# Peptides against a protein of PDB entry 3NZW: the designs that were tried, part 167

Target 1, 212 residues: chain A of PDB entry 3NZW
Amino acid sequence: TTTLAFRFQGGIIVAVDSRATAGNWVASQTVKKVIEINPFLLGTMAGGAADCQFWETWLGSQCRLHELREKERISVAAASKILSNLVYQYKGAGLSMGTMICGYTRKEGPTIYYVDSDGTRLKGDIFCVGSGQTFAYGVLDSNYKWDLSVEDALYLGKRSILAAAHRDAYSGGSVNLYHVTEDGWIYHGNHDVGELFWKVKEEEGSFNNVIG
Target 2, 222 residues: chain B of PDB entry 3NZW
Amino acid sequence: QFNPYGDNGGTILGIAGEDFAVLAGDTRNITDYSINSRYEPKVFDCGDNIVMSANGFAADGDALVKRFKNSVKWYHFDHNDKKLSINSAARNIQHLLYGKRFFPYYVHTIIAGLDEDGKGAVYSFDPVGSYEREQCRAGGAAASLIMPFLDNQVNFKNQYEPGTNGKVKKPLKYLSVEEVIKLVRDSFTSATERHIQVGDGLEILIVTKDGVRKEFYELKRD

## One batch from the design tools (peptide; made by RFdiffusion4, then SolubleMPNN)

Design b2_p22_2_s2 (from b2_p22_2, 11 letters changed)
Fold by OpenDDE base, seed 3:
Structure b2_p22_2_s2 (fold): chain B 212 residues (1-212), chain C 222 residues (1-222), chain A 22 residues (1-22)
Amino acid sequence: as target 1 above (212 residues)
Amino acid sequence: as target 2 above (222 residues)
Amino acid sequence: MMKLLDELINPPKSFSGYRTGK
């Protein structure tokens, strides 16, 4: 798995691969590793598929309950804290989760929290999470700046996942790409890695370790 | 070392069409190298045009299916006989599976039916309840033999238009029920040849707007 | 999919389904 999220002048970019594995077996190439909690809030999944899918869906329910009770959308801070508190209660039980809670509220602006099953909860501007995270960081850190255009930021997110898909055997399938703004998240498509790789290689003149 | 799980072999396969879905399974039940039964159905009509199979450890599979059937029953009681949608069924099954997260059902679960738009739907589950909707899925003993075949024949992976020098992919299209049945039969006949835990009989449940139809075909009994 | 369960019972370095770098 490779997931990433980063803040920039235009909001948040979220990009993830779609491969699921069971050992050496590719279980799926089409897994949705972004959970759309509400129109303004996304969760990402790394680790155990069921753990992430179950508890982030549960989180969505908790967020909705908050809205019903408080008559306002839940903050990203509060949403991430709910999840963090939950997984912390299960500490030692064997949950495997590496998640990012990404969203927008008027109070907070664009916000990213990292939450994992070890009980870590971090607010930050840039996170890559998964077995391919170091490969993604290599590309992302080399090209990131706050002042990226939306177009460049989207490409950078996509390109970073592609790099990870290329080097990490446990990442691949496709890139799912999101842009989060004050108006909510926007889905920017599913990009098959096989097609994307050759396109990028041709356009950039990159990936020269591979002969076409 | 204590192992609470058995493996009863078998293989299941789901394929979604445009306005139908198919869930098929062999009827062999085995323990180690001993055939327990040559006809033990593992694909079930659960009502509301939902068919289900949980393949792996048969005791767990049967328990899960029974629990789901019971869930359907209670859903009707609680919601004035409202039809359970396939997506809601999938969510319910997730909860059944994840409820035993720390002592999982040793099964690969597949359900098939029609979505609320009348389109064929197949959902597959891991042992602890992660799930996704797919066009096709093989599960069980011979899944590794069949799944790549389905990738090629249902999703047309690695197929290109002739004369395009591999530059134009074969376009995706829905398969007819006849084509799907043929693929299912070919899959299981092939799997039977190469896997000792697959064989004897093939039961296919076809879900359409008109209900669930069942077909049976003989497999090798070796 | 049985491999998924096997990994749950005897977890490898990386958990089944979605690999993690942790």
Scores: peptide ipSAE 0.067, ipTM 0.789, DockQ to the pose 0.219
Fold by OpenDDE base, seed 4:
Structure b2_p22_2_s2 (fold): chain B 212 residues (1-212), chain C 222 residues (1-222), chain A 22 residues (1-22)
Amino acid sequence: as target 1 above (212 residues)
Amino acid sequence: as target 2 above (222 residues)
Amino acid sequence: MMKLLDELINPPKSFSGYRTGK
């Protein structure tokens, strides 16, 4: 898996691959590793698919209950804390989760929290999570700027996942791309890695280690 | 060392069409190298036009299916005989599976039916309840033999339009029920040749708006 | 609703089939 999220002047970019594995077996090439918690919150999935899918869906229910009770959208901080508290209660039980909770509230602005099953909760501007995270960071860190246009930011997210898909055997399938603003998340499509790779190679003159 | 799990072999396969879905399974039940039964159905009509199979350790599979059937029953009691939708069924099954997250059902679960728009639907589950909707899925002993075939024949992977120099993919299209049944039969006959845990009989449940139909075919018995 | 799990018995180490994205 390779997931990433980063803040920039235009909000948040979230990009993820779609490969699931069971050992050396490619279980699926079409897994949705972004869980749409609600129209304003995204959760990313790395580690155990069931753990992330189950608990982030549960998180959605908790967030909805908050909104019903408080008559206000839940903050990203509070949403991520609910999840963090939950997984901490299961610490040592064997949950496997590496997740990012991403959203945009007026109070917080664009916000990303990293939450994992080890009990870590971190607020930050840039996270890459998964077996391919280091490959993604290599591209993302070298090209990241706060002042990226939305278009450039989307491309950078997509391009970083592509790099990871190229080098990490556990990442691949397609890139699912999201842009998060104060008005909620916007889905920017599913990009097959096979097609995307050749397109990028041609347009950039990159990936010269591969002969077409 | 104590192993609470067995492996009863077998293989299951789901394919969604435009207005139908199929879920098929062989009828062989095996332990190690001993055939326990040559006709032990593992694909079930659960009501509300939902068919289900949980393949792997048969004791766990049967338990899960029974729990789901009971869930359907109680859903009717609590909601004035409302039909359980396939997506709601999938969510329910996730909870059944994940409820045993730390002592999982040792099964690969597939359900098939029609979605609320009347389109064919197949959902597949891992042992602990992760699930996704797919056009096709193979599970069980010969899944690794069949799934690549389905990728090629259902999803047209690695197929291109002639004369395009590999630049234009074969367009996706729904298969007819007849075409799907042919693919299912070819899948299982092929799997039977290469896997000892697959054989004896093939039962196919076809879900349409008119209900569930069953078909049976003989497989190799060696 | 916090702890929803019915059983906490560890499965065998050889148990396979989990979908993962490491």
Scores: peptide ipSAE 0.173, ipTM 0.784, DockQ to the pose 0.060
Fold by OpenDDE base, seed 5:
Structure b2_p22_2_s2 (fold): chain B 212 residues (1-212), chain C 222 residues (1-222), chain A 22 residues (1-22)
Amino acid sequence: as target 1 above (212 residues)
Amino acid sequence: as target 2 above (222 residues)
Amino acid sequence: MMKLLDELINPPKSFSGYRTGK
């Protein structure tokens, strides 16, 4: 898996691959590793597919309950804290989760929290999570700046996942891309790595380690 | 070391069509190298036009299917005989599986039916309840033999339009029920030849708007 | 709200099918 999220002047970019594995077996190339919790809040999945899918869906229910009770959307801080508290209760039980909770509230603005099954909860501007995270960081950190245009930011997210998909055997399939703004998240499509790789190589003149 | 799980072998396969879905399974039940039964059905009609199979450890599979059938029954009681949708069924099964997250059902689960738009639907689950809607899925002993074949023949992976120098993919299209049945039969006959845990019989459940139909075919009895 | 799972047992080495993205 390779997932990433970063804040920039235009909000948040979230990009993820879509490969699932069971050992050396490619279980799926089409996994949805972004959980759309509500129109303003996203969760990402790394680690155990069931653990992330189950508990992030559960988180969605908790967020909805908050909205019903408090008559306002839950904060990203509170949502991430709910998840963090939950996984902490299961500490030692063997949950495998590396997740980012990304969203926007009027109070917080665009916000990203990293939450994992070890009990870590971190607020930050840039996270890459998964077996391919170091490959993604290599591209992302080299090109990131706060003042990126939305177009450039979307491309950077997509390009970073592509780099990881290229080098990490556990990442691949496609890139799912999201842009989170004050008005909520916007889905920017599914980009098959098989096609995207050659397109990027041609347009950038990159990936020269591959004969095209 | 104590192992609470058995492995009863077998293979299952789901394929979604445009207005139908199929879920197929062999009827062989085996432990190690000993055939326990040559006809032990593992694909079930669960009501509400939903078919289900949980392949792996048969005791766990049977338990899971029974629990789901009960869930369907209670859903009707609680919701004035409302039909359980296939997507809701998938969510319910996730909860059944994940409810045993720390002592999982040792099964690969597939359900098939029609979605709310009348389109064929197949959902596959891992042992702890991660699930995905797919056009096709093989599970069980010979899944590794069949799944690549399905990638090629259902999803047309690695197929390109002639004369395009490999630049234009073969377009996706739905398969007819006859084409799907042929693929299922070819898959299982091939798997039977190469895997000792697959054989004896093939039972196919076909889900359409008119209900569930069953077909049976003999497989090699070696 | 959802109750915690109480039973804990390690699956055998032969346990397969667990999906992960790592």
Scores: peptide ipSAE 0.181, ipTM 0.782, DockQ to the pose 0.058
Fold by OpenDDE base, seed 2:
Structure b2_p22_2_s2 (fold): chain B 212 residues (1-212), chain C 222 residues (1-222), chain A 22 residues (1-22)
Amino acid sequence: as target 1 above (212 residues)
Amino acid sequence: as target 2 above (222 residues)
Amino acid sequence: MMKLLDELINPPKSFSGYRTGK
């Protein structure tokens, strides 16, 4: 898995691959590793698919309950804290989760929290999470600027996942791309890694480790 | 060390069509190298046009299917005989599976039916309840033999339009029920040839708006 | 706040089928 999220002047970019594995077996190439919790809040999945899918869906329910009770959308801080508290209760039980909770509230602005099954909860501007995270960081860190245009930011997110998909055997399939703004998240499509790879290679003159 | 899990072999396969879905399974049940039964159905009509199979450890599979059937029953009681949608069924099954997260059902679960728009739907689950809607899925002993075939023949992976120098992919299209049945039969006959835990019989459940139809075909018995 | 799922016998070390992205 390779997931990433970063803040920039235009909001948040979230990009993820779509491969799931069971050992050496490619279980799926089409997994949705972004859970749309609500129109303003996203969760990402790395680690155990069931753990992430189950608890982030549960988190969605908790967020909805908050909205109903408080007549206000839950903050990204609070949503991530709920998840963090949950996984902390299961500490040592064997949950495997590397998640990012990304969203926008008026009081917080665009916000990213990293939450993992070790009990770590971090607020930050840039996170790459998964077995391919170091590959993604290599591209992302090299090109990241706060002042990126939305177009450039989207491309950078997509391109970083592509790099990880290329080098990490556990990442691949497609890139799912999101842009989070004050108006909520916008889905920017599913990009098949195979097609994307050749397109990028041709346009950039990159990936010269591959002949073709 | 005590191993609470067994492996009863077998293989299951789901394929969604445009207005139908198919879930198929062989009827062989084994333990180690011994055939327990040559006809032990593992694909079930659960009501509400939902068919289900949980392949792997048969005791766990049967338990899961029974629990789901019971869930369907109670859903009707609680919701004035409302039809359980396939997506809701998938969510319910996730909870059944994840409820045993720390002592999982040792099964690969597939359900098939029609979505609320009348389109074919196949959902696949891992042992602890991660699930995905897919166009096709193979599970069980010969899944590794069949799934690549389905990638090629259902999703047209690695196929290109002739004369395009590999630049134009074969377009996706729905398969007819007849085409799907042919693929299922070919999949299982091929799997039977190469895997000792697959064989004896093939039972296919076809879900349409008119209900569930069953077909049976003989497989090799060696 | 939330009840933990009951942990019973750990699956065998060779347990397969879990979907992950690592």
Scores: peptide ipSAE 0.181, ipTM 0.790, DockQ to the pose 0.057

Design b2_p22_2_s3 (from b2_p22_2, 13 letters changed)
Fold by OpenDDE base, seed 2:
Structure b2_p22_2_s3 (fold): chain B 212 residues (1-212), chain C 222 residues (1-222), chain A 22 residues (1-22)
Amino acid sequence: as target 1 above (212 residues)
Amino acid sequence: as target 2 above (222 residues)
Amino acid sequence: MAELLDKMINPPKWLSGYRVGK
């Protein structure tokens, strides 16, 4: 798995692969590793698929309850704290979660929290999470600037996941791409890694470790 | 050392069509190298046009299916006999599976039916309740033999239009029920040849708007 | 509980579920 999120002048880019594995077995190439909690809030999945899917869906319910009770959308800070508190209660039980809670509220602006099953909760501008995270960081850190255009930021997110999919055996399938703005998240499509790889290779003249 | 889990072998397969879905399973039940039964159905009509199979440890599978059937029953009681949708069924099954997160059901679960738009739907689950909707899924002993075949024949993976030098993929399209049944039969006959835990019989449940029908085919018994 | 189970039976890798990462 490779997931990433980063803040830039245009909001947040979220990009993830779609492979799930069971040992050496590719269980799926089409996993939705971004959970759309509400129109302004996303969760990402890394680690145990069921742990992430179950508890982030549960988180969605908690966020909806907050909205109903408080008559306003939950903050990204509060949403991530709910999840963090939950995993803390299960500390030592064996949950496996590396998640990013990404969203926009008027009071916070675009916000990213990293939450994992070790009890870590971090606010930050850039996170890559999963077995391919170091590959993604390699590309992302090399090209990241706060002042990226939306187009360039989207491409950078997509390109970083592609790099990870290329080098990490546990990442692949497709890239799901999101842009989060003040108006909410926008889905920017599913990009098959195979097709994307050849396109990028041709256009960039990159991936020269592979003979076309 | 005590092992609470067994392995009863077998294989299951789901494929969604445009306005139908199929869920198939062999009828062999084994323990180690012994055949317990040559006809032990593992694909069930659960009502509301939902078919289900939980393949792996049969005791766990049966328990899970029983719990789901009971869930369907109570859903009707609590919601004025409202039909349980396939997506809601999937969510319910997730909770059943994840409820035993720390002592999981040793099963690969697949359900099939029609979504609320009348389109074929297949949902697949891991032992602890992660799930996704797919066009096809193989589970069980011979899943590794069948799933790549389904990738090729249902999702047309690695197929390209002739004369395009591999530049144009074969377009995705729905398969007819007849085509799907052929694929299922070919999958299981092939799997039976190469896997000792698969064989004896093939039961296919076909879900359409008109309900669930069953087909049975003999498999090799060796 | 999960760790205890693992110690008891050393189950197959997939019993813990699908992984989206290591």
Scores: peptide ipSAE 0.338, ipTM 0.841, DockQ to the pose 0.087
Fold by OpenDDE base, seed 3:
Structure b2_p22_2_s3 (fold): chain B 212 residues (1-212), chain C 222 residues (1-222), chain A 22 residues (1-22)
Amino acid sequence: as target 1 above (212 residues)
Amino acid sequence: as target 2 above (222 residues)
Amino acid sequence: MAELLDKMINPPKWLSGYRVGK
């Protein structure tokens, strides 16, 4: 798995692969590793598929309850704290979760929190999470700037996941790409890694370790 | 050491069409190298046009299916006999599976039916309740033999338009019920040849807007 | 099948596709 999110002048980019594995077995190439909690809030999944899917769906319900009770959208800070508190209660039980809660509120602006099953909760501008995170960071850190255009930021997110898919055997399938703005998240499509790889190689003249 | 799980073998396969879905399973039940039964159905009509199979440890599979059937009953009681949608069924099954997160049902679960738009739907589950809607899925003993075949024949993986020098992928399209049945039969006949835990009989449940029908085919009995 | 199920139930952490940052 490789997931990433980063803040820039145009909001937040979220990009994830879609492979699930069980040992050497590729269980799926089409896993949805982004949970659309509400129109302004996303959750990402790494680790145990069931743990992430179950509890982030549960989180969505808690966020909805907040909206019903308080008559306003939940903050990214509060949403991430709910999840963090939950997983902390299960600390030592064997949950495996590495998540990013990404969203926008008027109070906070575009915001990213990292939450994992070890009890860590971090606010930040850039996170890569999963077995392929180091490969993604290699590309992302080398090209990241706050002042990226939306187009360049989207490409950078996609390109970073592609790099991870290339080097990490546990990442692949496709890239799902999101842009989070003041108006909410926008889905920017599913990009098959096989097709994307050859396109990028041709256009960039990159991946020269592969003969095509 | 005590092992609470057994392995009863078998294989199951789901494929979604445009306005139908199929869920198929062999009828062999084994323990180790001994055939317990040559006809033990493992694909079930659960009502509301939903078919279900949980393949692996048969005791766990049966328990899960029974719990789901009971869940359907209670859903009707609580919601004025409203039909349980396939997506809601999938969510319910997730909760059944994840409720035993720390002592899981030792099964691969597949359900099939029609979504609320009348389109074929197949959902697959891991032992602890992660689930995904897919066009096709194989589970059980011979899943590793069948799934790549389905990738190629249902999702047209690694197939390209002739004369394009591999530049244009074969376009995705729905398969007819006849085509799907052929694929299912070919899958199981092939799996039977190469896997000792698959064989004896093949039962196919076909879900359409008109309900669930069953087909049966003999497999090798070796 | 049993081997696959075992891995799905309790895979090694590094094989689960999850690794936390440094």
Scores: peptide ipSAE 0.177, ipTM 0.826, DockQ to the pose 0.395
Fold by OpenDDE base, seed 1:
Structure b2_p22_2_s3 (fold): chain B 212 residues (1-212), chain C 222 residues (1-222), chain A 22 residues (1-22)
Amino acid sequence: as target 1 above (212 residues)
Amino acid sequence: as target 2 above (222 residues)
Amino acid sequence: MAELLDKMINPPKWLSGYRVGK
C-alpha cells in the first residue's frame, strides 16, 4: 500500500493505490483505500483492510452524530482524535492501522492528521503511509512546494503513487486521486497503473529502467 | 499445538452480470485427503434474493450463514418486511465477521444478488470483514487458480483489440447468463483437474429479478 | 472490549485478513 496526503496553497491532495495482498497473493487490485467520511472529510487506509474499513466507517458514523448533536461539522482535529482514542483503547490487541484523516473546516482550514494503531496522532503538511511510502516520498519531497498549482499538485500526488507502485510489490492496481478544498473533496478519478505508467514514461521520458 | 480451525476445502465463485448474478460452489467437503462428502452444498439462498457462501472451515461457514439468515429474519421483523438490499447485507456481514475480529471465522465469504437498480452484484469478504463489490471473485482452495482466469475472461485483463499494437484494451462488457455459466463450468472443471479439494459436483445459484434458480453439474469424482 | 481480549487468539497469518501495506 501507498497512501499520501499533502497540504498546499490550493488545499489538500490525497492519492492512494488500490492493491490489497494476502502474503504473496494479490487479493485485490481495486480496493477503495479512501473512505469518504463526509463531503469535507476523507480517511485513508493502510494496514489491515478490515481494521481500517471497519473503524473508519465507524468514524463516519461518529462524525455524523457530532453533526446532528452540535449542528455543525466536526473538526478534523476532533475526528482524528475520536479515531485515535478508539485505536488506543485497542492498543496491544493487534489492530493494524495507518490512517490519514484529511479535511477542511472553516475553523481549521485544510488539515491532515496521521493516526495509527500504535497510538500516534500527528498533525502535518505531508504524509506518505504504507509499504511504499519511502518511494512516494522520494518523488513527492523532490517536487513539493507550497505554491504548486492545483494541476501540478494533483499530478505530483498521482506521480508519487505511481513511483511507489512501480517499486513496491505491495502497491499497485490504480491511483485514486482526491482534491480537498473548502467546498469539500473532489474525486479526480481512478487511474490504472498500467496505463498511467506508460503514459507518464512517454510524456516525461522517465522510468528509463524499463524498456518500452 | 491445538488448532481450533479445520479446512474443508472447496471453492466458490461469484460473477455479476448486468441484470443477474451467479454464485457457484463445488459440493466436495474434505478433511486433509479424506472426502467427507461428495454432495455438501455450500451456497445458500438466504432470502431477499441474496445468495451466500462462506468457504473454508465449514463449521465457521455454516455458523456465519445461519447468523446472516437470522439477521435477515430480524430485519424483516423490525422493518415491516422490508427487503434487505445487497449493500446492506454486505454491511451486516462485515459486522458479523468483524465481531469475531480476534477469533475470526475461517472463511472466505461471497454474496451475490441484485443491487437496488436491478444490476448484478457480488460482494466478497476477507475473514475479518473487509468487503468489496466486484464483478467477479473466486474463493477457497482453488481461488488462486481461478481468479486469474476470471481476470482474463470477465474483466478482459491483458486483452487488447487486434491491430492496435496493444494500445487499445478490449472493451468491458457484461456477459450473458449463458456465457457466465460456461465460464463457471470451465473454471470448476479446470480447478478440479488441478486441485484435490475441488470436485464431485458444481452447484450454481443464479439470481435474477425473478428469484433464485439452481443448476447442478457433475464434476470429476476422483 | 474485555470480552474480545479474553478470547483473543493468534490466528494463522491468512486469517489476519487482507493487507493494505504497513
Scores: peptide ipSAE 0.337, ipTM 0.833, DockQ to the pose 0.071
Fold by OpenDDE base, seed 5:
Structure b2_p22_2_s3 (fold): chain B 212 residues (1-212), chain C 222 residues (1-222), chain A 22 residues (1-22)
Amino acid sequence: as target 1 above (212 residues)
Amino acid sequence: as target 2 above (222 residues)
Amino acid sequence: MAELLDKMINPPKWLSGYRVGK
C-alpha cells in the first residue's frame, strides 16, 4: 500500500493505490483506500483492510452524530481525535492501522492528521503512509512546493503513487486521486497503473530503468 | 497444540452479470485428506434475493450464514418487512465478521444478488470483514487457480483489440447468463483436476429479478 | 489478540485479513 496526502496553496491532495495482498497473493487490485467520511472529510487506509474500513466507517457515523448534536460540521482535529481515542482503547489488541484524516473546515482550513494503531496522532502538511511510502516520499519531496498549481499538485500526487507502485510489490492496481477544498473533496478519477506508467514514461521520458 | 480451526476445503465463485448474479460452490467437504461428504451444499438462499456462501471452516461458515439469515429475519420485523438491499446486507455481514475480529470466522465470504437498480452484484469479504463489490471473485481452496482465470475471462485482463499493437484494451462488457455458467463450469472442472479439495458436485445459484434458481452439475469424484 | 492467535495456531496468512501495507 501507498497512500499520501499533502497540503498546498490550493488545499489538499490525496492519492492512494488500490492493491490489497495476503502474503504473496494479490487479493485485489481495486480496493478503495480512501473512505469518504463526509463531503468535506476523507480517511485513508493502510495496514489491515478490515480495521481501517470498519473503524473509519464507524468514524463517519460519529462525525454525523456530531453534526446532528452540534449543528455544525465536525472539525478535522476532533474527527481525528475520535479515531485516535478509539484505537488507543484497543492498543495492544492487534489493530493495524495507518490512516490519514484529511478535511477542510472554515475554522481550521485544509488539515491533515496522521493516526495509527500505535496511538500516534500527528498534524502535518505532508504524509506518505504504507509499505511504499518511502518511494512516494522520494518523488513527492523532490517536487513539492506550497505554491503548486492544482493541476501540478494533482499530477504530483498521482506521480508519487505511481513511483511507489513501480517499486513496491505491495502497491499497485490503480491510483485514486482526490482534491480537497473548502467546498469539499473532488474525486479526480481512477488511473490504472498499467496504462498510467507508459503514459508517464512517454510524456516525461522517465522510468528509464524500463526498456520500452 | 490445540487448533480451534478446521479446514473443510471446497471452493466458491461469484460472478455478476448485468441483470443477474451467480454464486457457485462445489459440494465436497473434507478434513485433511478424508472426504466427509460428496454433497454438502455451501451456497445458500438467505431470502430477499440474496445468496451467500462462507467457505473455509464449515462450522464457522454455517454459523455465519445462520447469523445472517437471522439478521434478515429481524430486519423484516424491525422495518415492516422491508427488503434488505444487497449493499445493506454487505454492511451487516461486515459487522458480523468484525464482531469476531479477535477470534475470526475462518471463512472467505461471498454474497450475490441484485443492487437497487436491478444490476448484478457480488460482494466478497475477508475473514475479518473488509468487503468490496466486484464483478467476480473466487474463494476457498482453489481460489488461486480460478481467480486469474476470472481476471482474464470476466474482466478481460491482458486482452487487447486485434490489430492495435496491444494499445487498445478489450472493452469491458457484461456476460450473458449462459456465458457465465460456462465459465463457472470450466472453472470448477479445471480446479477439480488440480486440487484435491475440490470436486464431487457443483451447485450454482442464479439470482435474477424473478428469484433464485439452482443448477447442479456433477464433478469428478476421485 | 489476533496476532497472538496467529502465532498459536499458525493458520494461513489470509486469516488475518487482507493487507493494505506491510
Scores: peptide ipSAE 0.331, ipTM 0.830, DockQ to the pose 0.092

